Peptides against a protein of PDB entry 5ZK1. Designs and how they scored, part 29

Target 1, 52 residues: chain A of PDB entry 5ZK1
Amino acid sequence: KREVRLMKNREAARECRRKKKEYVKCLENRVAVLENQNKTLIEELKALKDLY
Target 2, 52 residues: chain A of PDB entry 5ZK1 as posed
Amino acid sequence: KREVRLMKNREAARESRRKKKEYVKCLENRVAVLENQNKTLIEELKALKDLY

## One batch from the design tools (peptide; made by RFdiffusion4, then SolubleMPNN)

Design b2_p16_6_s1 (from b2_p16_6, 7 letters changed)
Fold by OpenDDE base, seed 5:
Structure b2_p16_6_s1 (fold): chain B 52 residues (1-52), chain A 16 residues (1-16)
Amino acid sequence: as target 1 above (52 residues)
Amino acid sequence: DEIEKKKKEYEEAKKK
């Protein structure tokens, strides 16, 4: 009984660390995409302003 | 939060 509980706790702790790493990676990817989109929109707005 | 869910599951399993 105790050893199976310790094994399940180790597995749960591994899964929590995995999911936290995946969540951080998803946020980092979303930030990188939004930063790139924002940069492109600022460059397009500058190019439009330089035409008028 | 899944960390909080796993903490609750652990405390319930400890009572058993």
Scores: peptide ipSAE 0.069, ipTM 0.602, DockQ to the pose 0.085
Fold by OpenDDE base, seed 3:
Structure b2_p16_6_s1 (fold): chain B 52 residues (1-52), chain A 16 residues (1-16)
Amino acid sequence: as target 1 above (52 residues)
Amino acid sequence: DEIEKKKKEYEEAKKK
């Protein structure tokens, strides 16, 4: 039936959007961790240089 | 890739 096909399409489209949102969130979390690590390493390198 | 799988599922759901 056309209605069942439209329902399955709507479900598949929702799931595709969900997985895309999860992937973006994983990238955002990875970027935030890398930015924080890089900031910490730069601050540590600065503190070490300010000792000499 | 799970996203690619879901894209294929979406395209198949559109073709049926």
Scores: peptide ipSAE 0.095, ipTM 0.645, DockQ to the pose 0.144
Fold by OpenDDE base, seed 2:
Structure b2_p16_6_s1 (fold): chain B 52 residues (1-52), chain A 16 residues (1-16)
Amino acid sequence: as target 1 above (52 residues)
Amino acid sequence: DEIEKKKKEYEEAKKK
């Protein structure tokens, strides 16, 4: 009984770490896209202001 | 959230 509980706990800990890594990667990708979009919009707004 | 669910299950199991 103890060994089976320790095995299941190790499996659950591996799965929790996997899911956390996938969630962080999804957030990092979303941040990188938003930062690039924001940079482009700021550059476009500067270029438009420099024309007037 | 599955992490929050596992935390609740752990706290409930510790109270028994």
Scores: peptide ipSAE 0.030, ipTM 0.484, DockQ to the pose 0.099
Fold by OpenDDE base, seed 4:
Structure b2_p16_6_s1 (fold): chain B 52 residues (1-52), chain A 16 residues (1-16)
Amino acid sequence: as target 1 above (52 residues)
Amino acid sequence: DEIEKKKKEYEEAKKK
């Protein structure tokens, strides 16, 4: 009984670390795209202001 | 997993 509980806890801890790493990678990708979109929108707003 | 589905949905939405 004890060894099976320790095995299941090790497996759950590995899965938790995997899911956390995957979630951080999703956030990093989302931040990079939002930063690029924000940069483009600032450049477009500057170009529009230079026309008026 | 649900996270891998969300990654695919996000990368597909970025291509549109």
Scores: peptide ipSAE 0.025, ipTM 0.488, DockQ to the pose 0.079

Design b2_p16_6_s2 (from b2_p16_6, 6 letters changed)
Fold by OpenDDE base, seed 2:
Structure b2_p16_6_s2 (fold): chain B 52 residues (1-52), chain A 16 residues (1-16)
Amino acid sequence: as target 1 above (52 residues)
Amino acid sequence: DEVEKKKKEYEEAKKK
């Protein structure tokens, strides 16, 4: 009984770490896209202001 | 999985 509980806990801890790593990667991708979009919008707004 | 749902929602939003 104890060994089976320890095995299941190790599996659950591996899965928790996997899910956390995948969530962080999703956030990093979102940040990179939003930062690029924000940079482009700031550059476009600057180019429009430099015309007037 | 909730993380997999959030990944799909993000990839769908990026295509619009």
Scores: peptide ipSAE 0.029, ipTM 0.513, DockQ to the pose 0.056
Fold by OpenDDE base, seed 5:
Structure b2_p16_6_s2 (fold): chain B 52 residues (1-52), chain A 16 residues (1-16)
Amino acid sequence: as target 1 above (52 residues)
Amino acid sequence: DEVEKKKKEYEEAKKK
């Protein structure tokens, strides 16, 4: 009984770490796209202001 | 998995 509980706890801890790593990767990808879009919009706004 | 759903939603939104 004790060994089975320790195995299940180790499995749950592995799954928790996997889900956290996957969530962080989703956020990192989202941040990278938003940063690139924001950079492009700032550059376009500068180019438009430099024409007037 | 909610994380996998949020990844798919984001990848689909990026393609539009």
Scores: peptide ipSAE 0.028, ipTM 0.503, DockQ to the pose 0.054
Fold by OpenDDE base, seed 3:
Structure b2_p16_6_s2 (fold): chain B 52 residues (1-52), chain A 16 residues (1-16)
Amino acid sequence: as target 1 above (52 residues)
Amino acid sequence: DEVEKKKKEYEEAKKK
């Protein structure tokens, strides 16, 4: 039936949007941790340079 | 899902 194909397409489109949102959230978390680690390393390097 | 596996691997790597 046409209605069953349209329902399956709507479900597949919801699942594609869910997976994309989860992937973006994983990238945002990775960026936030790398930015925080990079900031900490820059601050530590600055503190070490300010001792000499 | 592969995305959930990668999310768990990342949260475990962040705790070490």
Scores: peptide ipSAE 0.028, ipTM 0.503, DockQ to the pose 0.053
Fold by OpenDDE base, seed 1:
Structure b2_p16_6_s2 (fold): chain B 52 residues (1-52), chain A 16 residues (1-16)
Amino acid sequence: as target 1 above (52 residues)
Amino acid sequence: DEVEKKKKEYEEAKKK
């Protein structure tokens, strides 16, 4: 039936949007950690250069 | 779910 196909398509589209949102959140968390690590490494490199 | 697998792999790698 056409209605069953439209329901399945709406469910698949909701799940696709959910998975995309969850993937973006994973990337945002990875970026935040990498930015913090990079900041710390740059600060450590400056502190080491100020000792020489 | 592959996204959930990648999240777990990342959190496990961050703890090592």
Scores: peptide ipSAE 0.029, ipTM 0.510, DockQ to the pose 0.055

Design b2_p16_6_s4 (from b2_p16_6, 5 letters changed)
Fold by OpenDDE base, seed 3:
Structure b2_p16_6_s4 (fold): chain B 52 residues (1-52), chain A 16 residues (1-16)
Amino acid sequence: as target 1 above (52 residues)
Amino acid sequence: DEVEKKKKELEEAEKK
């Protein structure tokens, strides 16, 4: 009984760490895309201002 | 939510 509970807890801990890592990776990817889009928009706005 | 729920479930299981 105790060993089965410890195995299930270890599995749940592994799955929790996996889901957390996937969520962080999804956020990091979203941040990187938004930062790149923001950089491009700032560069475009700068290029437009340098034309006037 | 689900990850934090699982952390709480694990912490409660370690206290027993």
Scores: peptide ipSAE 0.048, ipTM 0.613, DockQ to the pose 0.119
Fold by OpenDDE base, seed 5:
Structure b2_p16_6_s4 (fold): chain B 52 residues (1-52), chain A 16 residues (1-16)
Amino acid sequence: as target 1 above (52 residues)
Amino acid sequence: DEVEKKKKELEEAEKK
């Protein structure tokens, strides 16, 4: 039936959008952690250079 | 990529 195919397509499209949103959120969290780690390491390296 | 796989499955379903 055409209606069952349209329902399955809508469900597959919703699931595709959900998985994409979860993947983007995982990348955003990983970027934020790496940016904070890099900032801390740069600040520590500056503090060490200012002691000499 | 699972998102790319789902896009291909949707495109093939729209062609039928």
Scores: peptide ipSAE 0.047, ipTM 0.610, DockQ to the pose 0.119
Fold by OpenDDE base, seed 2:
Structure b2_p16_6_s4 (fold): chain B 52 residues (1-52), chain A 16 residues (1-16)
Amino acid sequence: as target 1 above (52 residues)
Amino acid sequence: DEVEKKKKELEEAEKK
């Protein structure tokens, strides 16, 4: 009984670490996309302002 | 948060 509980706990702890890593990676990718979009929009706004 | 929920479920299971 104890060994089966320890195995299930180890599996659940592995899954928790996996899900946390996937969530962080999703946030990092979203930040990188938003930073790139923001940079492009600032550059476009600057180029438009330099024409007027 | 699913990670926090699973941590609580594990803590309750270790008390038994």
Scores: peptide ipSAE 0.048, ipTM 0.619, DockQ to the pose 0.104
Fold by OpenDDE base, seed 4:
Structure b2_p16_6_s4 (fold): chain B 52 residues (1-52), chain A 16 residues (1-16)
Amino acid sequence: as target 1 above (52 residues)
Amino acid sequence: DEVEKKKKELEEAEKK
């Protein structure tokens, strides 16, 4: 019984680390997309301001 | 899974 509990805990800890790594990667990708969109919008706003 | 769904949503947002 104890060994089976230790195996299940090791499996659960591996899965928790996997899910956390995937979640961080999704956040990093979202930050990169938002930073690029924000840069483009700032450049467009500057170009519009230079026309008036 | 929900994580794979979010990866696809982000990839489609980056292509636009």
Scores: peptide ipSAE 0.021, ipTM 0.462, DockQ to the pose 0.077

Design b2_p16_7_s1 (from b2_p16_7, 8 letters changed)
Fold by OpenDDE base, seed 5:
Structure b2_p16_7_s1 (fold): chain B 52 residues (1-52), chain A 16 residues (1-16)
Amino acid sequence: as target 1 above (52 residues)
Amino acid sequence: SEVEKKREELLRAEKK
């Protein structure tokens, strides 16, 4: 009984670390896309303001 | 998985 519980705990801890790493990578990718979109929109807004 | 195989081995050993 003890060894099976320790094994399940080790497996759950590995899976928790995996899910956390995937979540962080997803957030980093989303931030990079949003920063690029925001930069483009600011540049377009500046170009429009420089015409008036 | 290799982890599942080892889990099944431990469960079989606990029944003896």
Scores: peptide ipSAE 0.096, ipTM 0.732, DockQ to the pose 0.032
Fold by OpenDDE base, seed 1:
Formats: structure tokens, sequence, C-alpha cells
Structure b2_p16_7_s1 (fold): chain B 52 residues (1-52), chain A 16 residues (1-16)
């Protein structure tokens, strides 16, 4: 009984660390996409203002 | 997982 509980806890801890790493990576990618979109929109707004 | 699917979606969006 004790060994099976320790094994399941070790598996749950590995899965928790995996999910946390993947979640952080999704946030990092979302930030990179938003930063690129924001940069493009600022450049487009600048180009439009330079025509006025 | 849902997180893995979302990661792949965001990685495809970053490459466009």
Amino acid sequence: as target 1 above (52 residues)
Amino acid sequence: SEVEKKREELLRAEKK
C-alpha cells in the first residue's frame, strides 16, 4: 500500500510539472504573438500618420 | 491535452 501511494504521488508530481511547463510556454507564445501584432499595428498607425 | 493543442495553435500563429 505505501509504495503504490509513493509511486502515484511521484507520477502526479511529474504530470503537474509537465502541465505547468506547457502552460508557461503557451503564455510565452501568446505574449510573443501579441507583441508582434502590437508592433505591426504601431507601424501601420505611424505610416498612416506620416501621410497626414 | 488541451494545453498541448493550444500550444500548437499559438506556435502556428507565431509562424504566420
Scores: peptide ipSAE 0.030, ipTM 0.503, DockQ to the pose 0.081
Fold by OpenDDE base, seed 2:
Structure b2_p16_7_s1 (fold): chain B 52 residues (1-52), chain A 16 residues (1-16)
Amino acid sequence: as target 1 above (52 residues)
Amino acid sequence: SEVEKKREELLRAEKK
């Protein structure tokens, strides 16, 4: 009984760490995409201003 | 997984 509870707790803690790592990776990828889009939009706005 | 194998071992030991 005690050992099975400790095992289930260790499994749950591993899964919690896995999910947290995946969530952080998803945020890092989203930040990189948004930073690239923002750079492109700033460059397009500069190019448009340089025409006037 | 190794974790599932250990879970099954512990569950078998709790039945004895």
Scores: peptide ipSAE 0.091, ipTM 0.725, DockQ to the pose 0.033
Fold by OpenDDE base, seed 3:
Structure b2_p16_7_s1 (fold): chain B 52 residues (1-52), chain A 16 residues (1-16)
Amino acid sequence: as target 1 above (52 residues)
Amino acid sequence: SEVEKKREELLRAEKK
């Protein structure tokens, strides 16, 4: 019936939004880690250059 | 899940 199709579509749309939110959160976490690592490496490189 | 329970209710109502 129409109701079962509408329910399955609503469920699929919720799951699509959930998966997209999880993927974005994984990317945001990876960017934050890479930005922090890059900042640390730049600071270490600067500290090494300031010794010469 | 609550969604599965509601799916089973709709499927039972479809058989009547």
Scores: peptide ipSAE 0.083, ipTM 0.721, DockQ to the pose 0.032

Design b2_p16_7_s2 (from b2_p16_7, 7 letters changed)
Fold by OpenDDE base, seed 4:
Structure b2_p16_7_s2 (fold): chain B 52 residues (1-52), chain A 16 residues (1-16)
Amino acid sequence: as target 1 above (52 residues)
Amino acid sequence: SEVEKKKKELEEAEKK
């Protein structure tokens, strides 16, 4: 009984670390896309202002 | 998973 509980705890801890790593990677990618979109919009706004 | 769905949605948005 104790060994099975320790095995299940180790499995749950591995899965928790995996999910956390995937979540962080998703956030990092979302930040990179938003930073690129923001840069493009700022450049478009500058180009529009330089026409007037 | 919900995280895998969000990763796919993001990859599709990066291709547009």
Scores: peptide ipSAE 0.026, ipTM 0.463, DockQ to the pose 0.079
Fold by OpenDDE base, seed 1:
Structure b2_p16_7_s2 (fold): chain B 52 residues (1-52), chain A 16 residues (1-16)
Amino acid sequence: as target 1 above (52 residues)
Amino acid sequence: SEVEKKKKELEEAEKK
């Protein structure tokens, strides 16, 4: 009984670390996309203002 | 997983 519980806990800890790494990578990608979109919108807004 | 679905959606959005 104890060994099976320790094995399941090790598996759960590996899966928790995997999910956390994937979640951080998803947030990093979302930040990069939003930063690029924000940069483009600022450049477009600047180009529009430079016409007036 | 939900995280894997969201990761694919973001990768498709980054390619546009």
Scores: peptide ipSAE 0.026, ipTM 0.474, DockQ to the pose 0.080
Fold by OpenDDE base, seed 3:
Structure b2_p16_7_s2 (fold): chain B 52 residues (1-52), chain A 16 residues (1-16)
Amino acid sequence: as target 1 above (52 residues)
Amino acid sequence: SEVEKKKKELEEAEKK
């Protein structure tokens, strides 16, 4: 019984670390996409303003 | 999971 509880705790701790790592990676990717989109939109707005 | 859904949505958006 004790060993099975320790195994389940180790599995739960691995899964919590995995979910946290995936969540951080998802946020990092979303930030990179939004930063690139903002950069492109700012460059397009500058190019449009330089035509007038 | 909600994280897996958002990860798929981002991967599909990066492929367009």
Scores: peptide ipSAE 0.026, ipTM 0.463, DockQ to the pose 0.085
Fold by OpenDDE base, seed 2:
Structure b2_p16_7_s2 (fold): chain B 52 residues (1-52), chain A 16 residues (1-16)
Amino acid sequence: as target 1 above (52 residues)
Amino acid sequence: SEVEKKKKELEEAEKK
């Protein structure tokens, strides 16, 4: 039936959008963690240089 | 899935 194919396509499109949103959120969180770690390491390196 | 791998990699990084 055409209607069943259209329903399955709508479900697949919803799932594709969901997976994309979750993947982007995982990347954004990973970037935020890495940016924070990098900032901390730069501040620690600066504090160590200011001792010499 | 690739998303599940990235979630695990993130959780391991937040524990360090």
Scores: peptide ipSAE 0.026, ipTM 0.471, DockQ to the pose 0.111

Design b2_p16_7_s3 (from b2_p16_7, 8 letters changed)
Fold by OpenDDE base, seed 3:
Structure b2_p16_7_s3 (fold): chain B 52 residues (1-52), chain A 16 residues (1-16)
Amino acid sequence: as target 1 above (52 residues)
Amino acid sequence: SEIEKKKKELEEAEKK
């Protein structure tokens, strides 16, 4: 029936949007962790250079 | 899922 096809399409579109949102959130979290790690390493390298 | 594996890898990296 047409209604069952429209329902399945709406469900597939919801799942596609969910997966995309989760993927973007994983990338954003990975970027934030890497930026924080890089900041810490740069600060540690500055502190070590300021000892000499 | 691949996304779930990446979430676990991130959570373990944030705990260190």
Scores: peptide ipSAE 0.025, ipTM 0.453, DockQ to the pose 0.081
Fold by OpenDDE base, seed 5:
Structure b2_p16_7_s3 (fold): chain B 52 residues (1-52), chain A 16 residues (1-16)
Amino acid sequence: as target 1 above (52 residues)
Amino acid sequence: SEIEKKKKELEEAEKK
């Protein structure tokens, strides 16, 4: 019984570290997309202002 | 996983 609980704890700890790494990578990608979209929208707004 | 679905949605949004 003790060894099975220790094995399950080691598996849960590996899975927790995996999920955290995946979550950070998802946030980094979301930041990169939002920064690119924001840059494009600022450039479009400048081009529209330069027409007036 | 839900995180893997979100990664695919973001990759598709970067291609538009």
Scores: peptide ipSAE 0.025, ipTM 0.452, DockQ to the pose 0.079
Fold by OpenDDE base, seed 2:
Structure b2_p16_7_s3 (fold): chain B 52 residues (1-52), chain A 16 residues (1-16)
Amino acid sequence: as target 1 above (52 residues)
Amino acid sequence: SEIEKKKKELEEAEKK
């Protein structure tokens, strides 16, 4: 039936949007962790350089 | 899923 196809399409579109949002959030978190780690490493390298 | 793998990799990186 057409209605069952439209229902399945709506479910698939909801799941696609959910997966996309979850993937973007995972990337944003990974970027934030890497930016913080990079900042810390740059600060540690500056502190070490200022000792010599 | 690939997303679940990336979440585990992130959690392991946050522990270091």
Scores: peptide ipSAE 0.024, ipTM 0.457, DockQ to the pose 0.082
Fold by OpenDDE base, seed 1:
Structure b2_p16_7_s3 (fold): chain B 52 residues (1-52), chain A 16 residues (1-16)
Amino acid sequence: as target 1 above (52 residues)
Amino acid sequence: SEIEKKKKELEEAEKK
């Protein structure tokens, strides 16, 4: 019984670390997309203001 | 999974 609990705990800890790494990667990608979109919108807004 | 849904949504947003 103890060894099976230790094995399950080790598996749960590996899965928790995997999910955390994937969640951080999703946040990093979302930040990169939003930063690029924001940069483009700022450049477009600047180009429009430079016409007036 | 919820993580897999977010990965697809991000890939679609990077293609726009």
Scores: peptide ipSAE 0.025, ipTM 0.463, DockQ to the pose 0.080

Design b2_p16_7_s4 (from b2_p16_7, 8 letters changed)
Fold by OpenDDE base, seed 3:
Structure b2_p16_7_s4 (fold): chain B 52 residues (1-52), chain A 16 residues (1-16)
Amino acid sequence: as target 1 above (52 residues)
Amino acid sequence: SEIEKKKKEYEEALKK
């Protein structure tokens, strides 16, 4: 009985770390997309201003 | 999971 509880706790701790890593990676991907979109919009805005 | 769905959406957006 004790060993099974320790095994389940180790599995739950691994799953908690996995979910946290996936959440951080999702935020990193979101930041990278937003930074790229913002860069593109700034470049497009500059190109439009340089035509005027 | 909802996190995995959003993760795929951003990974696809990074490829475009």
Scores: peptide ipSAE 0.040, ipTM 0.552, DockQ to the pose 0.083
Fold by OpenDDE base, seed 2:
Structure b2_p16_7_s4 (fold): chain B 52 residues (1-52), chain A 16 residues (1-16)
Amino acid sequence: as target 1 above (52 residues)
Amino acid sequence: SEIEKKKKEYEEALKK
């Protein structure tokens, strides 16, 4: 029936939006970790330069 | 999911 196909398409579209939101949140967490690591490495490099 | 496993790895790394 047409209604069952439209229901399944709405479910698939909700699942695609959910997966996209999870993927973006995974990238945001990865960026936050890399930004923190980069900040720490820059601070360590400054501290080492101030010793010489 | 594999994405959810990777998300947990980054959340654990952010807590260190």
Scores: peptide ipSAE 0.038, ipTM 0.546, DockQ to the pose 0.078
Fold by OpenDDE base, seed 4:
Structure b2_p16_7_s4 (fold): chain B 52 residues (1-52), chain A 16 residues (1-16)
Amino acid sequence: as target 1 above (52 residues)
Amino acid sequence: SEIEKKKKEYEEALKK
């Protein structure tokens, strides 16, 4: 009984770490997209201001 | 998973 509980706890801890890593990677991808969009919008706004 | 779907959407948006 004790060994099975320790095994299940180790499996649950591995799955928790996996889900956390996937969530961090999702946030990193979201940040990269938002940074790229922000850069493009700043460059477009600069080009529009340079016309006046 | 829902997280994997969102990851794919952001990876596709980064390529545009």
Scores: peptide ipSAE 0.039, ipTM 0.550, DockQ to the pose 0.076
Fold by OpenDDE base, seed 1:
Structure b2_p16_7_s4 (fold): chain B 52 residues (1-52), chain A 16 residues (1-16)
Amino acid sequence: as target 1 above (52 residues)
Amino acid sequence: SEIEKKKKEYEEALKK
């Protein structure tokens, strides 16, 4: 029975690490989208200011 | 998973 508990804990720890890695990758993709959108908006605002 | 769905949505938005 101890070995089964250790196996289940090792499996739960692997799943927790996987879910954390997926969540970080989702945040990284969201940051990259927001950084690109912000860059584009800054460039558009600069181009608009250069017309006045 | 919900996280995997959101991951795909952001990858698609980055390609536009």
Scores: peptide ipSAE 0.040, ipTM 0.544, DockQ to the pose 0.076

Design b2_p16_8_s1 (from b2_p16_8, 6 letters changed)
Fold by OpenDDE base, seed 1:
Structure b2_p16_8_s1 (fold): chain B 52 residues (1-52), chain A 16 residues (1-16)
Amino acid sequence: as target 1 above (52 residues)
Amino acid sequence: LKEVEKKKKELEEAEK
């Protein structure tokens, strides 16, 4: 009985770490896309201001 | 799992 509980705890801890890693990777990708979009919009706004 | 899958879909839709 104790060994089965320790095995289940190790499996749950591995799954928790996996889910956290997938979530962080999703956030990192979203930040990179938003930073690139923001940079492009700032460059476009600068180019438009240089026309007036 | 469902939240991570939802976030992956939201990211793919925003890259299009």
Scores: peptide ipSAE 0.020, ipTM 0.480, DockQ to the pose 0.061
Fold by OpenDDE base, seed 2:
Structure b2_p16_8_s1 (fold): chain B 52 residues (1-52), chain A 16 residues (1-16)
Amino acid sequence: as target 1 above (52 residues)
Amino acid sequence: LKEVEKKKKELEEAEK
């Protein structure tokens, strides 16, 4: 009984670490996309302002 | 899990 509980806890801890890593990677990708979109929009706004 | 997988697909579609 104790060993099975320790194995299940180790599995749950591995899955928790995996989920956290996947969530961080999803946030990092979202930040990179938003930073790129923001950069492009700033460059487009600059190009439009340089025409006036 | 399902929400993270959904967000990953939405991001991969927005990068294409």
Scores: peptide ipSAE 0.020, ipTM 0.477, DockQ to the pose 0.091
Fold by OpenDDE base, seed 5:
Structure b2_p16_8_s1 (fold): chain B 52 residues (1-52), chain A 16 residues (1-16)
Amino acid sequence: as target 1 above (52 residues)
Amino acid sequence: LKEVEKKKKELEEAEK
């Protein structure tokens, strides 16, 4: 009984670390997309202001 | 898992 509980805890800890890594990667991708979109919108706003 | 996979697909679609 004790060894099976320790094995399940080690599996749960591995899965927790995996989920955290995947969440961080999702946030990093979201930041990169938002930074690119924001840069494009700033460049478009500058081009529109330079026309007036 | 399903929510993270859903968010990854939504981001890949917003990059196209």
Scores: peptide ipSAE 0.019, ipTM 0.472, DockQ to the pose 0.089
Fold by OpenDDE base, seed 4:
Structure b2_p16_8_s1 (fold): chain B 52 residues (1-52), chain A 16 residues (1-16)
Amino acid sequence: as target 1 above (52 residues)
Amino acid sequence: LKEVEKKKKELEEAEK
């Protein structure tokens, strides 16, 4: 009984760490895309402002 | 799982 509970706890802890790593990776990728889009839009707005 | 899958779809839509 005790060993099976310890095994299930270790598996649940591994799965929790995996889910956290996947969530952080999704946030990091979303930040990188938004930072690139924001940079491009600022450069386009600057180029338009330099024409007028 | 559902939240991670939702975030992957939201990322793919932002890259298009």
Scores: peptide ipSAE 0.020, ipTM 0.483, DockQ to the pose 0.092

Design b2_p16_8_s2 (from b2_p16_8, 7 letters changed)
Fold by OpenDDE base, seed 1:
Structure b2_p16_8_s2 (fold): chain B 52 residues (1-52), chain A 16 residues (1-16)
Amino acid sequence: as target 1 above (52 residues)
Amino acid sequence: LKEVEEKLKELEEAEK
């Protein structure tokens, strides 16, 4: 019984670390997309300001 | 135009 509990705890800890890594990667990708979109919009707004 | 210029300055300050 103790060994089965230790095995289940080790599996749950591996799954928790996997889910955390996937979530961080999704956030990093979302930040990189938003930063690039924001940079492009700022450059477009600067170009529009130079026309008016 | 002035409100767009203020927003552009705020964005340039947030990038520093």
Scores: peptide ipSAE 0.023, ipTM 0.501, DockQ to the pose 0.023
Fold by OpenDDE base, seed 2:
Structure b2_p16_8_s2 (fold): chain B 52 residues (1-52), chain A 16 residues (1-16)
Amino acid sequence: as target 1 above (52 residues)
Amino acid sequence: LKEVEEKLKELEEAEK
């Protein structure tokens, strides 16, 4: 009984760490895409301002 | 033009 509980706890802790790592990576990728899109839009708006 | 210039300033202030 004790060993089965310890095994299930270790598996749950591994899965929790995996899910957290995947979530952080998804957020980091989304931030990098949004920062690059924002930078590009600001550069395009500056270029449009310099034309008029 | 003025509205685009205001939005550019707001974006530049949000980046600081």
Scores: peptide ipSAE 0.024, ipTM 0.494, DockQ to the pose 0.023
Fold by OpenDDE base, seed 4:
Structure b2_p16_8_s2 (fold): chain B 52 residues (1-52), chain A 16 residues (1-16)
Amino acid sequence: as target 1 above (52 residues)
Amino acid sequence: LKEVEEKLKELEEAEK
């Protein structure tokens, strides 16, 4: 009974670390996409301002 | 227009 509880705890800790790594990677990708979109929109707004 | 120009300047200063 104790060994099965320790095994399940080790599996749950591995799965928690995996899910956290996947979530951080998803956030890092979302930040990089939003930063690039924001930069492009700023450059477009500058180009429009320089035309008027 | 002025509010958009001010926000644009704030963003340019944050990228430096």
Scores: peptide ipSAE 0.021, ipTM 0.505, DockQ to the pose 0.023
Fold by OpenDDE base, seed 5:
Structure b2_p16_8_s2 (fold): chain B 52 residues (1-52), chain A 16 residues (1-16)
Amino acid sequence: as target 1 above (52 residues)
Amino acid sequence: LKEVEEKLKELEEAEK
């Protein structure tokens, strides 16, 4: 019984580290997309201001 | 995680 609980705890700890790494990568990708979109919108707003 | 990966693909496709 103890060894099976220790094995399950090691598996749960590996899965927790995996999920954390995937979550950080997802946040990094979301930041990169939002930074690019904001840059494009700022450039479009400048082009519109230069027309008036 | 899957839902957030799907939303990232939707945002990447909306840039094109």
Scores: peptide ipSAE 0.021, ipTM 0.444, DockQ to the pose 0.081

